# Ledger of designs, part 67: peptides against a protein of PDB entry 7RZF

Target 1, 358 residues: chain A of PDB entry 7RZF
Amino acid sequence: PFQEEHLKQLYKIVPIKDIRNLYVTFPIPDLQKYYKSNPGHYLGHLIGHEGPGSLLSELKSKGWVNTLVGGQKEGARGFMFFIINVDLTEEGLLHVEDIILHMFQYIQKLRAEGPQEWVFQECKDLNAVAFRFKDKERPRGYTSKIAGILHYYPLEEVLTAEYLLEEFRPDLIEMVLDKLRPENVRVAIVSKSFEGKTDRTEEWYGTQYKQEAIPDEVIKKWQNADLNGKFKLPTKNEFIPTNFEILPLEKEATPYPALIKDTAMSKLWFKQDDKFFLPKACLNFEFFSPFAYVDPLHCNMAYLYLELLKDSLNEYAYAAELAGLSYDLQNTIYGMYLSVKGYNDKQPILLKKIIEKM
Target 2, 358 residues: chain A of PDB entry 7RZF as posed
Amino acid sequence: PFQEEHLKQLYKIVPIKDIRNLYVTFPIPDLQKYYKSNPGHYLGHLIGHEGPGSLLSELKSKGWVNTLVGGQKEGARGFMFFIINVDLTEEGLLHVEDIILHMFQYIQKLRAEGPQEWVFQELKDLNAVAFRFKDKERPRGYTSKIAGILHYYPLEEVLTAEYLLEEFRPDLIEMVLDKLRPENVRVAIVSKSFEGKTDRTEEWYGTQYKQEAIPDEVIKKWQNADLNGKFKLPTKNEFIPTNFEILPLEKEATPYPALIKDTAMSKLWFKQDDKFFLPKANLNFEFFSPFAYVDPLHSNMAYLYLELLKDSLNEYAYAAELAGLSYDLQNTIYGMYLSVKGYNDKQPILLKKIIEKM

## One batch from the design tools (peptide; aimed at target 1 L68 G71 I83)

Design b2_p23_7 (made by RFdiffusion4)
Pose (drawn by RFdiffusion4):
Structure b2_p23_7 (pose): chain A 358 residues (1-358), chain P 23 residues (1-23)
Amino acid sequence: as target 2 above (358 residues)
Amino acid sequence: SFFLEEELYEMATLSIHEYNPPP
């Protein structure tokens, strides 16, 4: 649907609720036919990746961006999109050309070195382990899912869809990585600061927007010289699991969680799993404080402190959320709250780091 | 026309994680 008359364009959209965002849209051909190598998931794993020396951490270091989501959007049949969607700070709206410039800097940093064998082997291993201990399904919604993807795949791999991968073909990685060029951009800016500046309006919904077609100054400023920032490839993962042993049932087996520790400091509830036999457990905590909801100031500093703790710890723990260990730490009325769940091997390192950062 | 105005309306109303969820 994107003919070349309406390419290289930058719209400005006025919202109703106060948000600020930047959408970078590329068009690409259909890659649902390529469901074994999956080049779109490779570039999605390399673009939208938080951690040391990556696309998001540098934009956090310049104070322009809270978070960004990579990957490819799939539309209808016979055509596909690719999106880099970002949200903006107060002075992140002033330097949009520099943000997209850094996006092509990281793309060119990934074009000078191209394919990687160990990233494909690591991602294939992760999908294989995440398929081998695939948990039980709720019978409603699961049959709608496997009837939703029954149109595309044969009868044998109706289940093993986007779980098992056979081959690493760098040609398709290079092909989809070539279609990401600044002659293929479509920038869209959402900001509430364009109230009285919009000529055009939507008929269907009634929204207002513009046409600021990007002059060639910034296009040929985008693809001209792109060496690097302080970017780097992600490093070897250490949260990949190795212990897949189901520990045996002890003498005191109970059908409900029993109180084991009762002190004036803490109490526990414990139950070994009897039904599921998956090498994974969930640990949860609820810390109490009478000072968390005293007045609005003390009920306000709690969200700020807990949010800054999540800010300063996502850079560390995104590899745990990527390997299958997910944590969550949010505030409650009475006190604050913690819940770490996932594979059975790496809960102590993660929970201990959470406490010592807390 | 309709497809363009639908995509623009979704951008003005949805968050970035609702419009394009992480892979």

Design b2_p23_7_s1 (made by RFdiffusion4, then SolubleMPNN; from b2_p23_7, 11 letters changed)
Fold by OpenDDE base, seed 4:
Parts: structure tokens; sequence; C-alpha cells
Structure b2_p23_7_s1 (fold): chain B 358 residues (1-358), chain A 23 residues (1-23)
């Protein structure tokens, strides 16, 4: 266990690369035995959420943070860490105390709302999707080294244990939330701005750092973190696929797009997937407007329209991405282009949302 | 000690993506 002397510490670290990162770390109990409920993943999903009312949304709105990740990480024998990591802007580097205050305000919001079974179900469904397609899709994620996993999971469950959520355990979620307190914090700030301002060198790797105690006044400020009314739980992700049926290859399936609809107002080309056999589709729409490029005013209006449309859709962007959906909107010399890609099941929902904002 | 030193090193050297593999 960390002694009290190791808590409430600030580390100023000089990176090798030109990076600006903040790590807010909390020692937590070893949760490996609870992999079927994975309370750290539940909390990581919410703390790392990018939708409206998220921690990242507020920190981005202030220009302090570019990206945010939250989650559990393996520690030493008998404990883990919960880590909130952010990529800092130059301005954010000056506001680290206030960034951490917002983290504790968000954590306080999670305590006030309590554990949500529907959020657990979404995590379960997302992980089931990720698992089902892991071998079929190039995982962007780092696969844990199989050798590390074998120490923590039964051999039979090694492939599934990271993905299969089986048990909603609100008690374990609350237990982890109870460890996410200012009295249990370790802060690391990584920036080249600390070069020549460090007083210690790490013995094994030569990392230059300065260690400081976090002032009791700052700890108290974080302990008194109020409910910030800007923080909200995410809404239910309507884009999570539930139907993974692959339609049989048609006998007349062509290796190229076939014209299946030709009207005065629309042409439709279709190509069935004959290669990947995934429950995915790519929908591409080209809209032709005779007004898009008639003059500089119409060009600017078409540009502004698309930027406003993109902004109005930003509320769905993260939820769609989590569900393995993406959209793209571009101006073309003839009008606009829309693309919707990913799992086919909920593409009509995303497409409807786009059309409703148009 | 060694794990903390490794932590400091990892913070100084690894990207966010390498530190927090997407769950």
Amino acid sequence: as target 1 above (358 residues)
Amino acid sequence: KKEFEKFLHDMATLSIEELNPPL
C-alpha cells in the first residue's frame, strides 16, 4: 500500500518527446478477480466520454485539453491504478489545478447519479461487438501481450476476459469511486517546460523530475468540489449495433457497383460485399445543386452551411464512433458529399439524424 | 520503487495511446 507520504504528490517530469500531459492517478485495490464486472472500465467509459456534458467537453471548451483518457491500469502486486490522462494545451499547462478540480466535479457527479445499469449494458454491448470482430477488423488498440494476460485469467477465459462483461456490480463501482478522492491522488505533469527546473533523476531510466507535495489548500479545494451543472451523464447510445446478420451473396452479385435505381431525381448504385463478409455498409451520397458554385456568395453560403451542419451533428459524433459508425460531410464543386460508414444495423438512425439537421 | 520509477519513465517516454491502450 502507498504510505501517506506517497499520496498528495505532484511530479513535474521532463519528457524526451515534446509532449504536454497530465496524469491524475489513484491507487485502487486489485480488481482482477472482478474482471467479469470490470468496474474500472465502467468508470473509464464515463470519465473518458467525449459527448455533451462530458469532462472532456468542458475542458475543451476552455481550451485547456485536447484529449482525455480514463481507466484502470495494472499496478504492483495487490493494487491497481485508476488514471485520468489528458493532453494539455499550452494554456492548460497553466490551469492544471482547475483541470483537476473539474475532474473531481465530474467524479462527484458520478457519485450523485450512482451506478447506472444501462451504462454497464452499453459497455457490455460495445465490448461484445469489439470481441466479435477483433479477428476480422484490424484492432487499432494495442493487444495486451498474451504472456501478461495468462497470469491473470484462466487459460479458457484469456481471449474473452478483457471483453466479456457479465455481472453488473454497483457495489464495486461505488468502491472504486470512493478511491477517486483528493487525499488519494498522485499527479504527474509532463512538459519540456520543466527542463532545467528538476532536482531529481530517476535511477533506472534517467528521467528528470521534481517532486512536490500538493498544498493542503489545493487538496481542500478539490475535496470541496461542488456539482458543476455543466456535467451530465451521457444519453443512451442509439447507434450500438444489435443485428449482425450477413445477407447471403446474391446470385447476380457483380464485382462492381450496379445501377439499381435510375430516376430523374436520383441514381442508386449498389455493390454487395463479396470479400469481407462483415455486417458493415458504406453509404455514399452525392448531392447536386446548381446553386453551389454559381458565384462567390453561394460558394461561401454552401461552405458555411456545411460547417454549421457539422457543428450541429457534433453531439452524435462520439456516440457514433464508439458504436463503430462514422460520417463524413464535404463540399463538392457540384454541391455536397455525405458518407456514412460502419455497422449497417444503426446506419439508418445516424442517416436520419443527419437529414433532420439538414 | 522499481514500479514507480517505471511509471515515471513511462510517463516521460510513452504516448497517451501507448500508456492507455483503448479498453
Scores: peptide ipSAE 0.182, ipTM 0.772, DockQ to the pose 0.617
OpenDDE base, seeds 1, 2, 3, 5: peptide ipSAE 0.048, 0.085, 0.154, 0.122; ipTM 0.713, 0.729, 0.771, 0.751

Design b2_p23_7_s2 (made by RFdiffusion4, then SolubleMPNN; from b2_p23_7, 12 letters changed)
Fold by OpenDDE base, seed 2:
Structure b2_p23_7_s2 (fold): chain B 358 residues (1-358), chain A 23 residues (1-23)
Amino acid sequence: as target 1 above (358 residues)
Amino acid sequence: KREFEEFLHELSTLSIEEFNPRI
């Protein structure tokens, strides 16, 4: 077990690759027995969320972080780690203390709101979708993976245990949140900027590093992390598919797109899937405007319009992606192109959101 | 000790994408 002397440590590590990473790690109990509730996944989903009011959204807005991941990792026997990992910008490398303060402010927000059953349900539904439509792994890799999983899961559940959430356990979520405290933190900063500034070399791989105690004043600053009003729980993901019905192939189904609507203002082509038989669709829209490319001014206005539209839709992008939906918007010489792809069930919702912002 | 040194080595070599098991 980590003793107090092993906590509140900062490691400055020289990477082999040109990377700038921050790892904020917390020792947690072994949660493997709680795989049906997976409180670490619940917390990883929220801490790693990319939507409005998320930790990443705030850190990106400051120009300090590009990407963020939160989750549990296996440790030694009898414990795990909860890790918050971020890709640091050059500026973010100068603001590590403030980045970690924001992490603790977000964690404090999660404590204040308490465990949310609807968030657990979304995680459950997302995992069920991922399980249902998982790609077939290569047989050798799959067999080796299963053999490893058999050490942790009952044989009957081994194929599903990684994906199926069954039990909402708010007590376990709170237990893990109680471990995510400044007094339990281990920080690693990975950057080439520490080259020639290290005093230790790791024996096995020759990794150069410096170990420092985190000052008590910094720990106290993080312990006194207030509720930052910028942090909010995500909104419900309205894009998660629930209907996976595959419509039967029509008797008159053409092998190519058929023109099903022809008017002065619109043409519509339709092709039913006759190959994949997935509950997925691709919607493609081409908009024609005689003004889109008439002169350089109109061309720039059309470009600016599309960039503003994309920005206005960014609030939905992550939720749509998690739900297996995507959209694309492009300028053309004739106007604009819109594509909506993924599970068909919630495509009308995403399309409506796009149209409402247009 | 060894497990921690292995962890430090992992941190020095892993990209965020490699560390992110999208569970």
Scores: peptide ipSAE 0.059, ipTM 0.701, DockQ to the pose 0.600
OpenDDE base, seeds 1, 3, 4, 5: peptide ipSAE 0.029, 0.030, 0.039, 0.031; ipTM 0.663, 0.593, 0.699, 0.654

Design b2_p23_7_s3 (made by RFdiffusion4, then SolubleMPNN; from b2_p23_7, 11 letters changed)
Fold by OpenDDE base, seed 2:
Structure b2_p23_7_s3 (fold): chain B 358 residues (1-358), chain A 23 residues (1-23)
Amino acid sequence: as target 1 above (358 residues)
Amino acid sequence: KKEFEEFLHEMATKSIFELQPPL
C-alpha cells in the first residue's frame, strides 16, 4: 500500500511517442474478490461515459480533452488503482489542474447521487450481450489469457467472470468512491513538452521524468470541488437489446433482396439473413430530392442540413454504440443516405429518434 | 519500485488505446 509520502505526487514524463496524456490515479483495495459486483466497472462506466452531462462531454466542450477512459487496473499485491486517463489537447496540457478539478466535481456528483441500481443493471445487460455475441478469439491468445485468469476465478466461472455481473453492491461502490479523493491522488502528465525539464531517469527503461509534490493549495482546491451543475448522470440507455429471437427462414427466401413494396413514393427491398443467423439487421434508406443538387446553394443547404442533423443526434451516438447500434448519414447527389445497423430489437427506437430530428 | 518504474515506462510508451483496462 502507498504510504502518505507517495500520495499527492505529480509526475511529468517525457514520452518516446508524440503523445499528450494525463493519468489521475488512486490506490484502491484489491477488488478482485468482488468481480460479481465489479464496483470499479460501475464507476468506470460512469466516469468514462461520453453522453450529455458526462465528464468527457464537458472536457471536450472546453477543447481540453479528446478521449477519456476510467477504470480499475491491477497494482502490486494487495491493492489496485483506479485510473482516469485522458488524451490531452495542446490547450488541455495548460489546464491540467482544472481538468482534475472537473474530475473531482464529477466524482462528487456520483457521491451526491449515490449508487444507482439501474446503472448496474445496464452494465450487467451490456456485459451479458458482449459475452453472448463475443467474437471467436485466436486460440493461442485466448488460452494464454484463460491460463492467466485461472489464478483469480473459479474454474467454472473463468469464462464468465469478466463479463457476468450478478450482485449490486452499493456499499462497495461507495467504498471505492471514498478512495477517489484529492488526498489519495497520484498524477502523471505525459508530454514531449517536458523534454529537457526533467531531473530523474527511470532505472529500467531510461524514461525521463520529474517528480513534484502537488501544492497543498491545489489539493485543497480539489477537496473543495463543488457540485458542478453541468454534470449529470446519464439517462437510461433505451437501445440495449433484450430480445434476441431469430425468426425462421422463410420458405421463399431469395438469395438477393426482394421488392416487397412498390409505390409512387417508395420502394422497399428485403433480404432475410440466410448465413449468420444473428439478431441483427441493416436498414438502408435513400432519400431522393430534385432540389438536393440543383445548384451550389441547394447543395450547400443540403450539406448544412445534414451536419445539423448529425449534431442533433450526437446525444444518442454513444448510447447506441454501447448497445451495439450504429447509424450513418451521408449526402448524395440525389439527396440523403441513412443507414442503421446492429441488434434489430431497438433499431425502431433509434430510427424513430432520427426521423423525429429530421 | 519496479512496478512503478514499469508503470512510468508504460505511460511513456503506450497510447491511451493500448492502456484500455480490460473491460
Scores: peptide ipSAE 0.037, ipTM 0.531, DockQ to the pose 0.632
OpenDDE base, seeds 1, 3, 4, 5: peptide ipSAE 0.035, 0.032, 0.008, 0.023; ipTM 0.581, 0.541, 0.421, 0.419

Design b2_p23_7_s4 (made by RFdiffusion4, then SolubleMPNN; from b2_p23_7, 11 letters changed)
Fold by OpenDDE base, seed 4:
Structure b2_p23_7_s4 (fold): chain B 358 residues (1-358), chain A 23 residues (1-23)
Amino acid sequence: as target 1 above (358 residues)
Amino acid sequence: KKEFEEFLHEMATKSIEEFQPPL
């Protein structure tokens, strides 16, 4: 257990690499026994969400943060950490107190809304997707992670324990949220701007740092974090696949795309997957417009149109990515190119959303 | 102490991409 003297501390750390990171850390109970409910993953999913009304969207809108990760990390025996990590801009480095205020405002929003079973179900479904395809998608570095986890889970459950959400435990979610308080915070700021401004060196690795107490006024400011009306829970992810059926290989399946539709307005080529046998598809659309490259004005209009279209689709980008879907929109000499890739089940939904914005 | 020093070292050496908590 961290003694109170170790809480409410700010660490200014000199990195080896040119990085600007903020770590906001909270000691939490050991949640390992609750792996079936994984309340830290539920909170990490929401705090780390990138959609509209998320913490990251607000911090990006201010130009303070590029990326955000939230989640549980293993600690010493009998405790864990919940960590919110952000990549800071140069401007964000000047606004660390306000960034952390926004973190506590978002946490306060999560307390006000309470645990949502539908969010847990989405996490469960996403983890089930990830697990089902993990063996087929060789992640670089899989072997090194397993070696650490083997100390914590029964060998039989090691492969599943990270992914198998079975039990919605709102009580455990609330218990973790109750630990995410300013009185329990440890802040670390990592920046080369602290070079020559440190007074301590870590004994094991020689990391240069300065330790400061966070002022009580700052702690009180964070304790009085209001409900910021910009923060919203994510909407339901419409893109999470539920059907993983792989259609049998057709007897007439060609190794090359076959022309299956030929009309004055459209040609359609189809190739069945003969190699990977995944419930994934790649939809590629080339749109031909005689006006796309007629003159510089039309070229600029076509460019601006796609930029506006991309911007209008940003609300779906993260939800699609989480669900293992991606889209791409590019200008071509003849018009535009659209691709939709990933799990086939919800591709029609994403495609419809794209077309509705066109 | 050691675990906190290891954590400080991890923060000083890892990029945000390398610091992904096990999701």
Scores: peptide ipSAE 0.171, ipTM 0.772, DockQ to the pose 0.607
OpenDDE base, seeds 1, 2, 3, 5: peptide ipSAE 0.126, 0.148, 0.161, 0.117; ipTM 0.754, 0.771, 0.769, 0.750

Design b2_p23_8 (made by RFdiffusion4)
Pose (drawn by RFdiffusion4):
Structure b2_p23_8 (pose): chain A 358 residues (1-358), chain P 23 residues (1-23)
Amino acid sequence: as target 2 above (358 residues)
Amino acid sequence: SFEEEIYEMATQDINLGNDLPPV
């Protein structure tokens, strides 16, 4: 649907609720036919990746961006999109050309080295382990899912869809990586600061927007010289699991969690799993404080402190959320709250680091 | 389709259903 008359364009949209965002849209051909190499997932794993020396951490270091989501959007049949969607700070709206410039800097940093064998082997191992201990399904919604993807795949791999990968073909990685060029951009800015500046309006919904077609100054400023920032490839993962042993049932087996520790400091509830036999467990905590909801100031500083703790710890723990260990730490009325769940091997390192950062 | 895409951008956050590798 994107003919070249309406390419290289930058719209400005006025919202109703106060948000600020930047959408970078590329068009690409259909890659649902390529469901064994999956080059879109490879570039999605290399673009939208938090951690040391990556696209998001540098934009956090210049104070412009809270978070960004990579990957490819799939639309209808016979055509596909690719999106880099970002949200903006107060002075992140002033430097949009520099943000998209850094996006092509990281793309060119990934074009000078291109394919990687160990990233494909690591991602295929992760999908294989995440498929081998695939949990049980709720019977409603699961049959709708496997009837939703029954149109595309044969009868053998109706289940093993986007779980098992056979081959690493760098040609398709290079092909989809070539289609990401600044002749193929479509920038869209959402900001509430364009109230009285919009000429055009939507008929169907009634929204207002513009046409600021990007002059060639900034296009040929985008693809001209792109060496690097302080970017780097992600490093070897250490949260990949190795212990897949189901520990045996002990003498004191109970059907419900029993109170084991009762002190004036803490109490526990414990139950070995009897039904599922998956090498994974969930640990949860609820810390109490009478000062958490005393007045609005003390009920306000709690969200700020807990949010800055999540800010300063996502850079560390995104590899744990990527390997299958997810944590969550949010505030409650009474006190604050913690819940770490996932594979059975790396809960102590993660929970201990959470405490000592807390 | 065009006006629906603009409307989704003005009413949603940055989650437009991009396909990411599952874990």

Design b2_p23_8_s1 (made by RFdiffusion4, then SolubleMPNN; from b2_p23_8, 13 letters changed)
Fold by OpenDDE base, seed 4:
Structure b2_p23_8_s1 (fold): chain B 358 residues (1-358), chain A 23 residues (1-23)
Amino acid sequence: as target 1 above (358 residues)
Amino acid sequence: DFGRFLHELATNGIDLGAKLPPF
C-alpha cells in the first residue's frame, strides 16, 4: 500500500504515442468483497457521467478535456485504486491544476448530496440488462476470463458477480468518497511535451518520467474546493428499458421486410425478428427532400443542420447509450437518414426527443 | 508494480474496467 511519502506526487511521463492524458489516482480499500454493492462502480458512474452538470460537461465547455473515465482499478490484494482519467486537449495540458480542482469540486458535490439509492438502482438495472442480453463472446477468451475470475468470486456467482448488484450500501459509498481527498492524490500527466524534460527512466520498460512533490499550496487549493454551482447530479435515465417482452412470430412472417403502409407521403416496411429473438428493434427513416442536394449551398446547409441537430441531441445521447439505445443521423443525396436502434421499450422516447429537436 | 503502471500509462492508457455495456 502507498505510504504518506507516496501521496501528493506528480508524475510527468513521456508516452510512446502522441497522447495527452491526466490520471488522478487515489488509493482505496479492497472493494472486492463488496462486489454485490460495488461502491466504486456507483462513484465511477457519477464521476464519469457525460450528461448536463457532469464533470466532463464542464471540462468540455472549457475546451480542456475530450473524454473522462472514472472508476475503481484492481491493485494488489488488500487495496485498490480509484482513478479519474481524462484525455487532455493542448489547452487542458496548461490547466491541469484547474482540471483537478474541478474534480474535487464535483467530489465535494457528491459528498454534499450523499449516496442516492435511485442512482444505485439505475446502475443495478443497467447491469442486469447488460448481463441478461450479453452478446456471445469467443469461447476461448470467455473461458480464460472465467478461469481468471474464479480466484475472486464464489463458483456459484462467477458468471453474475461482475454484473449483478444486490445491496445498496451508502456506508461504503461514503467510505470510498472519504478516500477521494487531495491529501491522498497521485497525479500522472502523460504528454510528449515532457520529452527531454525528464530525469528518470523506468527500469523494465524504459519509460521516461519526472517525479515531483505537489506543492502544499496546490493541495490546499484543492482541499478548499468550493461547491461549484454548475455541478449537478444526473437526472434519472428515462431510457432504461423495463419491458423485455418478445412478441410471438406472426404465422405469415416474411423473411424480408414487407410493405405494411403505402401512402402518398410515406411507405413503411416491417420485418419481425425471426432470428435473434431479442427485445430490440432497428427503426430506419429516410426523409426525402428535393432541396437537400439541389446545389452546393443547400448541400452544405443540410450538412450544417444535421451537425447542429447532433450537437443539440448530445444531452440525450449518453443516457440513451448507457441504456443500450443508439441513434444515427446522416445526410443522403435524397435528404436525411435517421436510425434508432436498441431496446424497443424506450425507442419511442428517444425518437420523440429527436423529432422534437428537428 | 510501478513500472507496469508507468508502462500502461505510456502505451495503452489504463483500462479502468469500466465495463461500458457490451455493445
Scores: peptide ipSAE 0.035, ipTM 0.692, DockQ to the pose 0.443
OpenDDE base, seeds 1, 2, 3, 5: peptide ipSAE 0.034, 0.034, 0.034, 0.034; ipTM 0.682, 0.674, 0.676, 0.675

Design b2_p23_8_s2 (made by RFdiffusion4, then SolubleMPNN; from b2_p23_8, 13 letters changed)
Fold by OpenDDE base, seed 1:
Structure b2_p23_8_s2 (fold): chain B 358 residues (1-358), chain A 23 residues (1-23)
Amino acid sequence: as target 1 above (358 residues)
Amino acid sequence: DFGRFLHELATNGIDLGQKLPPF
């Protein structure tokens, strides 16, 4: 779809909203027929990873990027795009070339490591969990979606095709990685800082933009992206649930939480799920401290403590969230509140890590 | 198609289909 003349292009776009975004787009082959292996999802998972040694972690450490998303996007019949999108800081807007260099350094790291079957297996397991325990959608929206995807998948697979991975295809991962090159790049920078600096207006929507060729020196800089030793593959996600056993409902199950432990230092209420029958739990902890709200100093210290605790837990937050676990930490007038939610199998692991940081 | 792309960039951003698992 894009000829050589459409590649190595920079678009400076004026947004309606006050947003700062970078889009790094690569034309890729149509991957639709490879839905069982989904190599674009594999790459999106790694490029969009938020853990230690990720692209986002490095770009955040520099203060250049707030968020990063990587993945495949449909184009038209016979082609797709791979897009890396970042939310830019004001400083990041000044470092776009260096941000893209780091993207190519990470892509070069992925090439050097090669396709990892264990990463595919994690994606497979995550997607299988997401499919198996998918929430109920509004019937109208769901039916319309299914009717649309019937054009792309066999009838027997139409419900599963967007989720279930079957085949590890290293050849297809490499094929997509081979398209993620500086010579194939299309860059769009979205910022109000381009207001009054554009020379074109889009015909249909009136979007103001400037189109420029990316200088060959910049392309060469990106082509010579070295192996940055800060980039690492993620560690295995320990939060992926493996046990989905639903315990039988107790005969005396109450509609309300029952007090099952009462001590001088702790009370424990329990309610079994009698409604949803999911392998999920909600663990809620209220910690009481007579010091939490005694004066403005202690209140601010308790606030600062929880902000530092949240920051120290960021290393686990993303991996837990991918696995369908979440936590919340809040200050209360009595102390602190901790909530841990999601699949019950791995909640003890997440809870242990939280308590070890506390 | 390009116009829609520019408009999507300027208004809402591109949904890259990371279906965040429904919270």
Scores: peptide ipSAE 0.036, ipTM 0.696, DockQ to the pose 0.430
OpenDDE base, seeds 2, 3, 4, 5: peptide ipSAE 0.036, 0.035, 0.036, 0.035; ipTM 0.679, 0.685, 0.695, 0.684

Design b2_p23_8_s3 (made by RFdiffusion4, then SolubleMPNN; from b2_p23_8, 13 letters changed)
Fold by OpenDDE base, seed 4:
Structure b2_p23_8_s3 (fold): chain B 358 residues (1-358), chain A 23 residues (1-23)
Amino acid sequence: as target 1 above (358 residues)
Amino acid sequence: DFGKFLHELATNGIDLGAKLPPF
């Protein structure tokens, strides 16, 4: 495990690729034995959330960060890491201290709210859905993966241990949150802007880096992270499927879409799933407008409309995606195309929200 | 292994256990 001298360190790293990343790392206890509660996943879900009032939403609004991932990483026997990783903009590279301040403000928000059983239940439900409807993997890769994870889990649980949550453990969530402190931080900034500014080379891989102590004033600034009123817990994810009923195949089911409605304003084709037998659907809508591509002005207006519509739907996109729903919006030379895909149970909710924004 | 860690950072090869839902 890291000793005190290994904490409060800043690493400036030269990448091989042209990337700008920030890694904020905390040493945490070994959570492997707690896989049934997975407190690191709970915290990763909240810290990595992309919805309104999330850490990412605020950092994006400032133009500092493109993406954010939070979660536990395996270390060695007896310890792990919790890592917050962000993809930095050029502007974000200038604001690393402030980005990390916002991380600690969000962590402070999580402490103030305390562990939420409903959030655990959502994680449990999402993971159960992911397990139950897991796609077929290539046997060779799957077998090799399973053989590897047999070192970590009981044989009887090896297939379920990475997915199924059983126990809400607020004590373990608080224990991990208590490790996410400025005094325990290790920061790595990865950028080509450090080329020619490093003083060390890693022995095995030749990675150029500089190591610096984080100033005590900066640590103190992060320790005094206030409650930022912009940060909120996510709302309950209304897109999580609860009904997985598969309707019986109709006796006259056609291998191709059948026209089931024909009107002056709409045609509807339907095909039942005769192959996969999944509680999933694909809804595809083609909207025809004689004005969509009549001239360059209308074409650009139709494009602008869809971009604005997509932007207005971003608040739902992440929550829908987590729940295994997706949508797509495209301009066509005839008008507009909309698709909604995923678990059929909550598709009407997502579709309704799309139509209300249109 | 600190070297491996730095290399993972430099290559953007850190798999964070946040399982993105399997696509």
Scores: peptide ipSAE 0.037, ipTM 0.700, DockQ to the pose 0.434
OpenDDE base, seeds 1, 2, 3, 5: peptide ipSAE 0.035, 0.034, 0.036, 0.034; ipTM 0.696, 0.678, 0.689, 0.685

